Peptides against a protein of PDB entry 1Y74. Designs and how they scored, part 13

Target 1, 57 residues: chain A of PDB entry 1Y74
Amino acid sequence: LGLERDVSRAVELLERLQRSGELPPQKLQALQRVLQSRFCSAIREVYEQLYDTLDIT

## One batch from the design tools (peptide; aimed at target 1 F39 C40)

Design b2_p19_6_s3 (made by RFdiffusion4, then SolubleMPNN; its pose is not in this set)
Fold by OpenDDE base, seed 4:
Structure b2_p19_6_s3 (fold): chain B 57 residues (1-57), chain A 19 residues (1-19)
Amino acid sequence: as target 1 above (57 residues)
Amino acid sequence: SELLRRLQQLLEQHLQAVL
């Protein structure tokens, strides 16, 4: 679903921002860890299943 | 700035309700 792709893209953008040095890398890395956590993945999975079932667009 | 803008768009669309 779009959410998985967008989360992956968000992580990529966070990595680029970290290398750019425009923002504090620790905060960006913390957010990246949250997005890559099993907690976030589990929530995403449930969200995507519900989204597919309900066909919300 | 464009990189940050794109990231913010994704966060607003999908993450604000969860995180």
Scores: peptide ipSAE 0.061, ipTM 0.567, DockQ to the pose 0.059
OpenDDE base, seeds 1, 2, 3, 5: peptide ipSAE 0.054, 0.060, 0.060, 0.060; ipTM 0.552, 0.566, 0.573, 0.564

Design b2_p19_6_s4 (made by RFdiffusion4, then SolubleMPNN; its pose is not in this set)
Fold by OpenDDE base, seed 1:
Structure b2_p19_6_s4 (fold): chain B 57 residues (1-57), chain A 19 residues (1-19)
Amino acid sequence: as target 1 above (57 residues)
Amino acid sequence: SAVLEELERRLAEHLEAVL
């Protein structure tokens, strides 16, 4: 599934975007915090469990 | 800057374990 890796990559890209200054960093940082939250981790885990159960192609 | 960059790299390497 690779959601963990994709989320990790998204966080990395958000950090790069924050450093570039092309976008307001506050919202990017907030999004990064959300993606790194236990809440999102729990959602990801549930999604992966459902994915395995439902065998979504 | 270099210290922060290394810290960021180290955090990123282990982020999958937390996510």
Scores: peptide ipSAE 0.025, ipTM 0.450, DockQ to the pose 0.027
OpenDDE base, seeds 2, 3, 4, 5: peptide ipSAE 0.025, 0.024, 0.025, 0.024; ipTM 0.475, 0.463, 0.452, 0.462; seeds 2, 5 fail the geometry check

Design b2_p19_7_s1 (made by RFdiffusion4, then SolubleMPNN; its pose is not in this set)
Fold by OpenDDE base, seed 1:
Order: structure tokens, then sequence, then C-alpha cells
Structure b2_p19_7_s1 (fold): chain B 57 residues (1-57), chain A 19 residues (1-19)
């Protein structure tokens, strides 16, 4: 499952966008905090467990 | 599938709100 990697990549991209100053950094930081939240991590874990259980290729 | 996902999320949220 690539979901953890995709979330990590999304966080990295948000950090780059924050450093460029092209977008409102506060909104990007808020989104980054959501992606790094315990809630988002728990949703990911449950999704991964269900995906592994279903053996969806 | 979606019902089991929902159940697990509800269980997590309940535990988080009990802390």
Amino acid sequence: as target 1 above (57 residues)
Amino acid sequence: LLEELQRRLEEYLRRLLEE
C-alpha cells in the first residue's frame, strides 16, 4: 500500500509550497497539520487493514 | 467493507473523546 508514502509526499510538497511563498502559508500549514494528525493516521491505518483483508489487487 | 471502516472509525473517535 502506497498511502503512507503518498501522505508523506503530500506533506513534503506542502512544505515546499510554504517555502516558496506563492500560496498563503497558513492554509498550507493547516493542511499539513491535518495530514499529520492522529485522526488522519488512524483513518490510514484502518484503510490499510481493510485493504489488506480484502486482498484487492 | 464501508460499514466495517465506519465502525472502526467510530470506535477510534469514542476512545479519543474519552481521553
Scores: peptide ipSAE 0.023, ipTM 0.496, DockQ to the pose 0.095
OpenDDE base, seeds 2, 3, 4, 5: peptide ipSAE 0.021, 0.020, 0.020, 0.019; ipTM 0.407, 0.421, 0.431, 0.440

Design b2_p19_7_s2 (made by RFdiffusion4, then SolubleMPNN; its pose is not in this set)
Fold by OpenDDE base, seed 5:
Structure b2_p19_7_s2 (fold): chain B 57 residues (1-57), chain A 19 residues (1-19)
Amino acid sequence: as target 1 above (57 residues)
Amino acid sequence: TLERLLQELQEYLQQLLEE
């Protein structure tokens, strides 16, 4: 699923960032924004597919 | 610390993935 893939990628990215040392807050904020955007998009996609399947208008 | 916050976020995302 798109959500599972995006969460897995986010976790992997965070692990890499942690191993590289402490990041500036601005880089973390940028990462969080990307994560939130992709997360929200994936959630929306799942709900839209569910509504299509259930034929809810 | 920022490192601790990143760890907590990672743990949260991992839990969400495993549910």
Scores: peptide ipSAE 0.047, ipTM 0.553, DockQ to the pose 0.032
OpenDDE base, seeds 1, 2, 3, 4: peptide ipSAE 0.045, 0.045, 0.037, 0.043; ipTM 0.556, 0.548, 0.527, 0.552

Design b2_p19_7_s3 (made by RFdiffusion4, then SolubleMPNN; its pose is not in this set)
Fold by OpenDDE base, seed 2:
Structure b2_p19_7_s3 (fold): chain B 57 residues (1-57), chain A 19 residues (1-19)
Amino acid sequence: as target 1 above (57 residues)
Amino acid sequence: LLEELLKALEEYLARLLAE
């Protein structure tokens, strides 16, 4: 699974790209905000609960 | 630096979406 860890890593990479200043940070920041949103975390939580319940192999 | 960061991000996201 590791969805929470993967999302955190993605956010970290986006932060590094933003701080470089060599790209317009607007779209990167927008994507970062989506990944950090309550909606996204709620969906992640539901997914992880279902994953545990169904024991997907 | 930017090129390497973009490459790393793209590769990571590709792996993430493939799962």
Scores: peptide ipSAE 0.026, ipTM 0.526, DockQ to the pose 0.037
OpenDDE base, seeds 1, 3, 4, 5: peptide ipSAE 0.026, 0.023, 0.037, 0.024; ipTM 0.523, 0.522, 0.547, 0.525; seed 4 fails the geometry check

Design b2_p19_7_s4 (made by RFdiffusion4, then SolubleMPNN; its pose is not in this set)
Fold by OpenDDE base, seed 4:
Structure b2_p19_7_s4 (fold): chain B 57 residues (1-57), chain A 19 residues (1-19)
Amino acid sequence: as target 1 above (57 residues)
Amino acid sequence: LLKELLEQLERYLQQLLEE
């Protein structure tokens, strides 16, 4: 589903913002770590499974 | 819901890169 692509795109944008130096990198890096975490991946997988199950219903 | 939140985050991050 689109969520994996959306997470990957959000991470790519956060990496670009960290490289620009326009913003303090610490908060951007913290958000990137959350999005790349095993927790976020597990929540995405559960959400995709529930969404697929409910969309079929 | 989660999709819309991620799409909103992407739009916000894109705006910050265009400034």
Scores: peptide ipSAE 0.269, ipTM 0.782, DockQ to the pose 0.109
OpenDDE base, seeds 1, 2, 3, 5: peptide ipSAE 0.247, 0.233, 0.258, 0.253; ipTM 0.770, 0.762, 0.775, 0.772; seed 3 fails the geometry check

Design b2_p19_8_s1 (made by RFdiffusion4, then SolubleMPNN; its pose is not in this set)
Fold by OpenDDE base, seed 4:
Structure b2_p19_8_s1 (fold): chain B 57 residues (1-57), chain A 19 residues (1-19)
Amino acid sequence: as target 1 above (57 residues)
Amino acid sequence: SALEELLRELAALLEELAR
C-alpha cells in the first residue's frame, strides 16, 4: 500500500508550487495542512486497515 | 485502490504545474 508515499509526494509538490509563486499560496498551503493533519493520518490508517480487510485494489 | 489512484493523479497534475 502506497498511500503514505503518495500523500508525501503530494505535500512535496504543493511545497514546490508554493515556492514558485505561480499560484496564490493560501489554498495550496491549506491543502498541504489538511494532508499533514492528524485527521488525515488517522483516516489513512483506517483506510489501510479497510484495504486489507475488504481486499480493495 | 481508488483513493491511491486519485492521489497519484493529483500528484501528476501538481507535477505538471510545478514543471
Scores: peptide ipSAE 0.066, ipTM 0.612, DockQ to the pose 0.105
OpenDDE base, seeds 1, 2, 3, 5: peptide ipSAE 0.055, 0.050, 0.060, 0.047; ipTM 0.598, 0.586, 0.604, 0.575

Design b2_p19_8_s2 (made by RFdiffusion4, then SolubleMPNN; its pose is not in this set)
Fold by OpenDDE base, seed 1:
Structure b2_p19_8_s2 (fold): chain B 57 residues (1-57), chain A 19 residues (1-19)
Amino acid sequence: as target 1 above (57 residues)
Amino acid sequence: SLLEELLRLLQQLLEELRQ
């Protein structure tokens, strides 16, 4: 699904942006924590299961 | 830019959650 792929890519971009130093890293890091949180992962998994069950692309 | 791509991805993620 695009959801898992997009989360992974978003995290990658956040890491790159943090390393670049172009932006204050604190908020970027906070956002990364949210995207990698157990809560976010749980929600993602629920949606992925639903999409698989309903055969939604 | 990387920032623009990030913002687009986040928007897409939110849209998926809204469907």
Scores: peptide ipSAE 0.251, ipTM 0.780, DockQ to the pose 0.054
OpenDDE base, seeds 2, 3, 4, 5: peptide ipSAE 0.244, 0.246, 0.249, 0.247; ipTM 0.777, 0.780, 0.780, 0.780

Design b2_p19_8_s4 (made by RFdiffusion4, then SolubleMPNN; its pose is not in this set)
Fold by OpenDDE base, seed 5:
Structure b2_p19_8_s4 (fold): chain B 57 residues (1-57), chain A 19 residues (1-19)
Amino acid sequence: as target 1 above (57 residues)
Amino acid sequence: SRLAELLAQVQRLLEELRA
């Protein structure tokens, strides 16, 4: 599964996009904040546990 | 898998924008 790794990779990409200046950073930063939020972390944790327990495909 | 797929899609879009 590795959702934590996927989220971390997404954040890394967002940071690179922000530094490039090719796009307005505001919305990218907002998305980064969402992905790093406690809410997102909690959802990810629940999802991973359910996935592991129920073997959701 | 659904959340993983969503994150993968986001990553792909970000890579496309950066490339």
Scores: peptide ipSAE 0.062, ipTM 0.600, DockQ to the pose 0.127
OpenDDE base, seeds 1, 2, 3, 4: peptide ipSAE 0.062, 0.059, 0.061, 0.062; ipTM 0.602, 0.597, 0.602, 0.603

## One batch from the design tools (peptide; aimed at target 1 V7 V34)

Design b2_p20_1_s1 (made by RFdiffusion4, then SolubleMPNN; its pose is not in this set)
Fold by OpenDDE base, seed 4:
Structure b2_p20_1_s1 (fold): chain B 57 residues (1-57), chain A 20 residues (1-20)
Amino acid sequence: as target 1 above (57 residues)
Amino acid sequence: MLEEKLRQFEEAQELAERLL
């Protein structure tokens, strides 16, 4: 499962968009803070454990 | 292996519920 990698990539893209100045940085920064929150990390860990348990290959 | 994964799942779930 690549969810941690995909979240890390989403944060990197948000940091690039904040530096471009094309969009109001405050909303992008708020979304980045949500993705890096302890809550989103806990939900990711729950999802990763469920996926690893249901991935009966 | 399964027991440790289940423990980690329960700990992550409890943390998520406290942060809602």
Scores: peptide ipSAE 0.039, ipTM 0.598, DockQ to the pose 0.026
OpenDDE base, seeds 1, 2, 3, 5: peptide ipSAE 0.025, 0.026, 0.026, 0.025; ipTM 0.510, 0.512, 0.515, 0.514

Design b2_p20_1_s2 (made by RFdiffusion4, then SolubleMPNN; its pose is not in this set)
Fold by OpenDDE base, seed 3:
Structure b2_p20_1_s2 (fold): chain B 57 residues (1-57), chain A 20 residues (1-20)
Amino acid sequence: as target 1 above (57 residues)
Amino acid sequence: ELEEKLELFRRAEELAQLLL
């Protein structure tokens, strides 16, 4: 499962978008904070464990 | 800090078990 890598890539893209100034940074920063939160990481860890255990197709 | 992460993990696991 590549979910950790995909989340890390999404955060990297959000940081680039914030630096470009093309979009209002406040909402992008809020989304980045959610993706980097301890709660989001805990949900991801549970999802990865369940995916590996239950073989959900 | 570890205790807070473990509690969040436990809560997320309980929610995942209800959705699957």
Scores: peptide ipSAE 0.026, ipTM 0.517, DockQ to the pose 0.031
OpenDDE base, seeds 1, 2, 4, 5: peptide ipSAE 0.026, 0.026, 0.026, 0.026; ipTM 0.515, 0.515, 0.517, 0.478

Design b2_p20_1_s3 (made by RFdiffusion4, then SolubleMPNN; its pose is not in this set)
Fold by OpenDDE base, seed 2:
Parts: structure tokens; sequence; C-alpha cells
Structure b2_p20_1_s3 (fold): chain B 57 residues (1-57), chain A 20 residues (1-20)
């Protein structure tokens, strides 16, 4: 499972979209702040640990 | 509210690490 990499890539894409001006930057910035939050990181870490052990095929 | 949710997830993480 590579959620850390995928979250980092999602943040990079959000930063590019904020610079393009194609979308309202405030909503993109709010989503970026959620993804970079310690709360989202703690959820991700618990999910990665559970996924590696429960082998949910 | 947010701090308590973080504390609960950090607790769930430690419990997962102990069970695995």
Amino acid sequence: as target 1 above (57 residues)
Amino acid sequence: RRRRALEEFERAQRLAEELL
C-alpha cells in the first residue's frame, strides 16, 4: 500500500491546479490542508497498518 | 474536538502496533 506517496502526489496536483487558476483556489487549498493535516496522517498510518495485516482481498 | 480525534487515532495506532 502506497498511501503516503499517493497523498503526496495529490497535494502536488492540488498545488498545480491552484497555480493554473482554472478552479476556485480556496476549495483546493482547503483540501490540501486536510490532506497535509496531522489528523489525515494519523488516519493513513492506522489504515496502512490494518491493511498490511487484515489482507483485505 | 480535532485534538481528541487525533489522540484517539494515535491510541488506535499504538494498539494496532501491539497486536500486529
Scores: peptide ipSAE 0.030, ipTM 0.546, DockQ to the pose 0.029
OpenDDE base, seeds 1, 3, 4, 5: peptide ipSAE 0.028, 0.029, 0.025, 0.026; ipTM 0.542, 0.544, 0.484, 0.491

Design b2_p20_1_s4 (made by RFdiffusion4, then SolubleMPNN; its pose is not in this set)
Fold by OpenDDE base, seed 2:
Structure b2_p20_1_s4 (fold): chain B 57 residues (1-57), chain A 20 residues (1-20)
Amino acid sequence: as target 1 above (57 residues)
Amino acid sequence: MREEKLRQLEEAERLAQELL
């Protein structure tokens, strides 16, 4: 799975939204911190490894 | 392989408790 790239793209979009001022930046920044957290990274790695080994389709 | 994934999941659960 390309989840690392998709998460990186989501973070880039959140940074753009924070700079546009169209939305309250605090919630966007909190979501960015969650997506960049060691927790989300560890879960992503486990998920990618499980998905490649388990036929979940 | 399965055992390593379980250890990584247990580490992720510990880190979840620090984040939430």
Scores: peptide ipSAE 0.035, ipTM 0.577, DockQ to the pose 0.029
OpenDDE base, seeds 1, 3, 4, 5: peptide ipSAE 0.032, 0.033, 0.032, 0.033; ipTM 0.566, 0.575, 0.567, 0.570

Design b2_p20_2 (made by RFdiffusion4)
Pose (drawn by RFdiffusion4):
Structure b2_p20_2 (pose): chain A 57 residues (1-57), chain P 20 residues (1-20)
Amino acid sequence: as target 1 above (57 residues)
Amino acid sequence: EEAEEEVEEALEVLETLLEE
């Protein structure tokens, strides 16, 4: 689906901006936690697992 | 309530990424 690429890209993208420290890193750190959080991991596995399910069903 | 707000924020982020 691209979520892994997009989310992992967003994670590093948020860290990237964090490395620069130019814009409010607070909200950006929040997103990193949102996408890296184990919770979003299970939801993410769902989107991937769901696509496979479509190929099965 | 706090957990629900965190879930809603996560879903909004995911929806924005899907729209992009």

Design b2_p20_2_s1 (made by RFdiffusion4, then SolubleMPNN; from b2_p20_2, 10 letters changed)
Fold by OpenDDE base, seed 4:
Structure b2_p20_2_s1 (fold): chain B 57 residues (1-57), chain A 20 residues (1-20)
Amino acid sequence: as target 1 above (57 residues)
Amino acid sequence: DELQRFLEELLEVLRRILEE
């Protein structure tokens, strides 16, 4: 399912960019926090439930 | 090249997230 995978991938990419030091780490960290927030997790869960319920392929 | 590739993939991932 795309959303959970995409959020995880986004977080991974942000972590890599943070380690490189090529971009302001504070901005990347802020975005990382948003993506890992309880709110985003709840939205992901809703999306996954809807996806499963509607059997979207 | 690595930074650009990461940014391009990140933007694509974020686009997918925002369009869902």
Scores: peptide ipSAE 0.068, ipTM 0.616, DockQ to the pose 0.146
OpenDDE base, seeds 1, 2, 3, 5: peptide ipSAE 0.062, 0.055, 0.056, 0.062; ipTM 0.614, 0.599, 0.601, 0.614

Design b2_p20_2_s2 (made by RFdiffusion4, then SolubleMPNN; from b2_p20_2, 11 letters changed)
Fold by OpenDDE base, seed 4:
Structure b2_p20_2_s2 (fold): chain B 57 residues (1-57), chain A 20 residues (1-20)
Amino acid sequence: as target 1 above (57 residues)
Amino acid sequence: ERRQAFLEELLAVLEELLKK
């Protein structure tokens, strides 16, 4: 769904931001790890299922 | 770059939320 694509895009953007050196890479990497964590993935699945069922938007 | 500015703001918001 859209959320999965958006999370993937966010991770990509974080990688680009890290390469730019404009921000401390450790903080960006930490956020990237959270977004890619199994916990975040599980929450995403629940979110996607819920909104798919409710047909919101 | 607008993308980077957005990510900076997002990171700042997340940091503030985690401090509480």
Scores: peptide ipSAE 0.026, ipTM 0.496, DockQ to the pose 0.059
OpenDDE base, seeds 1, 2, 3, 5: peptide ipSAE 0.024, 0.026, 0.025, 0.025; ipTM 0.489, 0.495, 0.495, 0.491

Design b2_p20_2_s3 (made by RFdiffusion4, then SolubleMPNN; from b2_p20_2, 13 letters changed)
Fold by OpenDDE base, seed 5:
Structure b2_p20_2_s3 (fold): chain B 57 residues (1-57), chain A 20 residues (1-20)
Amino acid sequence: as target 1 above (57 residues)
Amino acid sequence: DELQEFLEQLKAVLDEILEK
């Protein structure tokens, strides 16, 4: 839900930064891979399930 | 521990990016 959108937005911003050349491209790419990793995705799914179950406002 | 490895990788990448 919200976390998925936030991660997607973060990746998008990193892509923009990569194109601008303001930061080391390879390091930005490494960060993108970390955020898009299977583990990160799995943690996101668990987080979203718990968030929905607990009805956090 | 997968979480520890993930956090260590994330921290390492962030530290390198933020080097001025």
Scores: peptide ipSAE 0.089, ipTM 0.631, DockQ to the pose 0.300
OpenDDE base, seeds 1, 2, 3, 4: peptide ipSAE 0.086, 0.085, 0.084, 0.082; ipTM 0.627, 0.627, 0.626, 0.624

Design b2_p20_2_s4 (made by RFdiffusion4, then SolubleMPNN; from b2_p20_2, 11 letters changed)
Fold by OpenDDE base, seed 2:
Structure b2_p20_2_s4 (fold): chain B 57 residues (1-57), chain A 20 residues (1-20)
Amino acid sequence: as target 1 above (57 residues)
Amino acid sequence: SALEEFRRRLLEVLEELLRR
């Protein structure tokens, strides 16, 4: 699965982009907040549970 | 670049969540 790892990597990249100034920080911060939201975490968990239920590797 | 990597990884996550 690796979704949690991929989301964490995305957040890390957003933080680096914010510090570099390559993009407007406000948009990056908004996206970071979405990715770190309880909603996104819950959706990820449901997705992973579906994989477990269907025994998808 | 970091931006290209971010976009790529973000799309990978979204596609994984949405394709099924």
Scores: peptide ipSAE 0.038, ipTM 0.532, DockQ to the pose 0.074
OpenDDE base, seeds 1, 3, 4, 5: peptide ipSAE 0.025, 0.025, 0.039, 0.024; ipTM 0.460, 0.437, 0.544, 0.419; seed 4 fails the geometry check

Design b2_p20_3_s3 (made by RFdiffusion4, then SolubleMPNN; failed a check: too like the target's own chain; its pose is not in this set)
Amino acid sequence: DLQALLERLRQVLAELLAQA

Design b2_p20_4 (made by RFdiffusion4)
Pose (drawn by RFdiffusion4):
Structure b2_p20_4 (pose): chain A 57 residues (1-57), chain P 20 residues (1-20)
Amino acid sequence: as target 1 above (57 residues)
Amino acid sequence: AAEEVEEALEEAEEAAEEAA
């Protein structure tokens, strides 16, 4: 689906901006936690697993 | 929770546009 690429990219993108430290890192750190959090991991697995399910069903 | 992930991606895109 691109979620692993988009989310993983967003994670590193958030960290990238964090490395620069130019804009409010607070909200950016929050996103990183949102996408890196184990919770969004299970949900992300769903999107991937769901696409496979479509190929099965 | 899915909506939060979508909003989080939209906010990350907006933040990237502002940074550019």

Design b2_p20_4_s3 (made by RFdiffusion4, then SolubleMPNN; from b2_p20_4, 10 letters changed)
Fold by OpenDDE base, seed 2:
Structure b2_p20_4_s3 (fold): chain B 57 residues (1-57), chain A 20 residues (1-20)
Amino acid sequence: as target 1 above (57 residues)
Amino acid sequence: AVEELLRALREVEELERRAA
């Protein structure tokens, strides 16, 4: 599954986008904070557990 | 696995209540 890795990569890309200055940083920063939030992490954990228990693909 | 799912669900519920 590797959602944790994908989220980490997304955060990295958001940081690069912010440094490039090509996009307004406010929403990028907000999204980064959401992805790094404990709430999002908990939701991800729920999803991963459901994925594992239901063995859905 | 089921136990971990329930724990994670409870964590989400608690975080949601604190955010409300």
Scores: peptide ipSAE 0.067, ipTM 0.587, DockQ to the pose 0.034
OpenDDE base, seeds 1, 3, 4, 5: peptide ipSAE 0.061, 0.060, 0.056, 0.066; ipTM 0.571, 0.573, 0.559, 0.586

Design b2_p20_4_s4 (made by RFdiffusion4, then SolubleMPNN; from b2_p20_4, 9 letters changed)
Fold by OpenDDE base, seed 5:
Structure b2_p20_4_s4 (fold): chain B 57 residues (1-57), chain A 20 residues (1-20)
Amino acid sequence: as target 1 above (57 residues)
Amino acid sequence: AVEEVEEALRQVEELERRAE
């Protein structure tokens, strides 16, 4: 599963968008914090475990 | 694996309550 990598890429893109100033940096930073939160990481882990169990590929 | 998911869900619910 590439979910961890996709989240990391999303965080990187949010950092770039913040530096560009094209979008409200505060909202981008808030989203970045959500993606980096322990809560989001826990949900990701549950998703990955469930994905492996159900074998929905 | 299902039991592990159930335990992880309980942990997520606790984290959610603390984040509110």
Scores: peptide ipSAE 0.042, ipTM 0.582, DockQ to the pose 0.037
OpenDDE base, seeds 1, 2, 3, 4: peptide ipSAE 0.023, 0.038, 0.041, 0.025; ipTM 0.456, 0.537, 0.587, 0.474

Design b2_p20_5 (made by RFdiffusion4)
Pose (drawn by RFdiffusion4):
Structure b2_p20_5 (pose): chain A 57 residues (1-57), chain P 20 residues (1-20)
Amino acid sequence: as target 1 above (57 residues)
Amino acid sequence: LAALRAAFEALVAELVEELL
C-alpha cells in the first residue's frame, strides 16, 4: 500500500526536521510517536494484511 | 485504497490531537 514507505518516511522526515530544529519539534515528535507507536504498528499490519486478504478472498 | 488512506489520516490526526 505504501504505508510502510510513507509512515517510515514520515518518521524519518519528522526526525530529519528534528535534527534541523527549525519548526516546532513538539508536534513533530508527537507524530513520530504516533507512527512509531506499537499501536500504529498493529494498525499498519492490518492495512498490509488486509491487502493480502483481498488477494485471498 | 483512497478510503483506507483517508481513514488512516483521520486516525493519525485524532491521535495527534489527543497527545497535544

Design b2_p20_5_s1 (made by RFdiffusion4, then SolubleMPNN; from b2_p20_5, 12 letters changed; failed a check: too like the target's own chain)
Amino acid sequence: VKELLERFRALVEERLQQLL

Design b2_p20_5_s2 (made by RFdiffusion4, then SolubleMPNN; from b2_p20_5, 13 letters changed)
Fold by OpenDDE base, seed 4:
Structure b2_p20_5_s2 (fold): chain B 57 residues (1-57), chain A 20 residues (1-20)
Amino acid sequence: as target 1 above (57 residues)
Amino acid sequence: VAELLRRFREEVERRLQELL
């Protein structure tokens, strides 16, 4: 699983979209804050652990 | 913008398909 890499890539794309100024930055920044939150990181970690456990069985 | 949104969508769709 590359969820950490994918979340990091999603954040990079959101930062580029914010810098372009072509979209309202507030919603993009709010989404970035959610993806970088401790809550999202904890869900990702639980998901990765469950997937690793289920993919090995 | 459109190309970044396309790349973002393609990555999300690929990941959702790996999860389901």
Scores: peptide ipSAE 0.037, ipTM 0.542, DockQ to the pose 0.053
OpenDDE base, seeds 1, 2, 3, 5: peptide ipSAE 0.031, 0.033, 0.030, 0.029; ipTM 0.534, 0.534, 0.532, 0.533

Design b2_p20_5_s3 (made by RFdiffusion4, then SolubleMPNN; from b2_p20_5, 9 letters changed)
Fold by OpenDDE base, seed 5:
Structure b2_p20_5_s3 (fold): chain B 57 residues (1-57), chain A 20 residues (1-20)
Amino acid sequence: as target 1 above (57 residues)
Amino acid sequence: VEELRRRFEELVRERLEELL
């Protein structure tokens, strides 16, 4: 699973969308804050450890 | 913007299809 790379790519795309001004920034900023939160990182780490242990396809 | 939105939606879809 490349979840860390995918989260980083999702944040980069959200920052580009915010800078364009064509979309209301508040919802994009809220999603970016969730993806960059310590909570999201901790859940990602637990998920990666469980995936590696359980071989969840 | 539409291209960046599309690339984000594609990334989210691919990752949701792996989780469900």
Scores: peptide ipSAE 0.036, ipTM 0.536, DockQ to the pose 0.054
OpenDDE base, seeds 1, 2, 3, 4: peptide ipSAE 0.031, 0.035, 0.027, 0.031; ipTM 0.525, 0.532, 0.523, 0.528

Design b2_p20_5_s4 (made by RFdiffusion4, then SolubleMPNN; from b2_p20_5, 13 letters changed)
Fold by OpenDDE base, seed 2:
Structure b2_p20_5_s4 (fold): chain B 57 residues (1-57), chain A 20 residues (1-20)
Amino acid sequence: as target 1 above (57 residues)
Amino acid sequence: VEELLRRFRELVERRLQELL
């Protein structure tokens, strides 16, 4: 599903931004932790199930 | 950095348009 791929891509972009050293890493790490949290994964699963159930093309 | 920030913004904007 497109959302899982986009979350994974968002995390990859945050890790590249952290490795550049041009930005304070703490806020980028905090956002990465939110995106990788069990809460974010549970919300993603609920959205994916709702889209599959509602046949929203 | 600017190109990575642009790519991150474009990704977030696309997903927010599907959720709202």
Scores: peptide ipSAE 0.199, ipTM 0.745, DockQ to the pose 0.059
OpenDDE base, seeds 1, 3, 4, 5: peptide ipSAE 0.198, 0.197, 0.194, 0.189; ipTM 0.745, 0.745, 0.742, 0.740

Design b2_p20_6_s2 (made by RFdiffusion4, then SolubleMPNN; failed a check: too like the target's own chain; its pose is not in this set)
Amino acid sequence: DLERELQRVEELVQRLLELA

Design b2_p20_7 (made by RFdiffusion4)
Pose (drawn by RFdiffusion4):
Structure b2_p20_7 (pose): chain A 57 residues (1-57), chain P 20 residues (1-20)
Amino acid sequence: as target 1 above (57 residues)
Amino acid sequence: AEAEEAEAEAEEAEELAEEL
């Protein structure tokens, strides 16, 4: 689906801006936690697993 | 211009977080 690429890209993109430290890193750190959090991992696995399910069903 | 690009990237990251 691209979520792994987009989310992982967003994780590193948030860390990238964090490395620069130009804009409010607080909200950006929050996103990183949101996408890296184990919770969003299970949800992410669902989007991938779901696409496979479509190929099965 | 660099700031505007950084802000657009942040908005895209927020949109991705909302979609999840």

Design b2_p20_7_s1 (made by RFdiffusion4, then SolubleMPNN; from b2_p20_7, 8 letters changed)
Fold by OpenDDE base, seed 4:
Structure b2_p20_7_s1 (fold): chain B 57 residues (1-57), chain A 20 residues (1-20)
Amino acid sequence: as target 1 above (57 residues)
Amino acid sequence: SRLEERLAELEEAERLVEEL
């Protein structure tokens, strides 16, 4: 799956939005922290494993 | 529990996405 790439892209976009100042940075930063957390990474890995298994059958 | 705390963090992330 491309979830790792998609999460990385989402983080990149969040960083750009934070730098632009168009939106309050605190919520964007909080979301970025969640997306970069060990928990989110672990959930992504489990999801990808399950998806790969279930997508085959 | 730790799991409940992490799930609450996900719920916060979902809320933040919906507000964008």
Scores: peptide ipSAE 0.027, ipTM 0.504, DockQ to the pose 0.083
OpenDDE base, seeds 1, 2, 3, 5: peptide ipSAE 0.026, 0.027, 0.021, 0.026; ipTM 0.500, 0.501, 0.458, 0.502

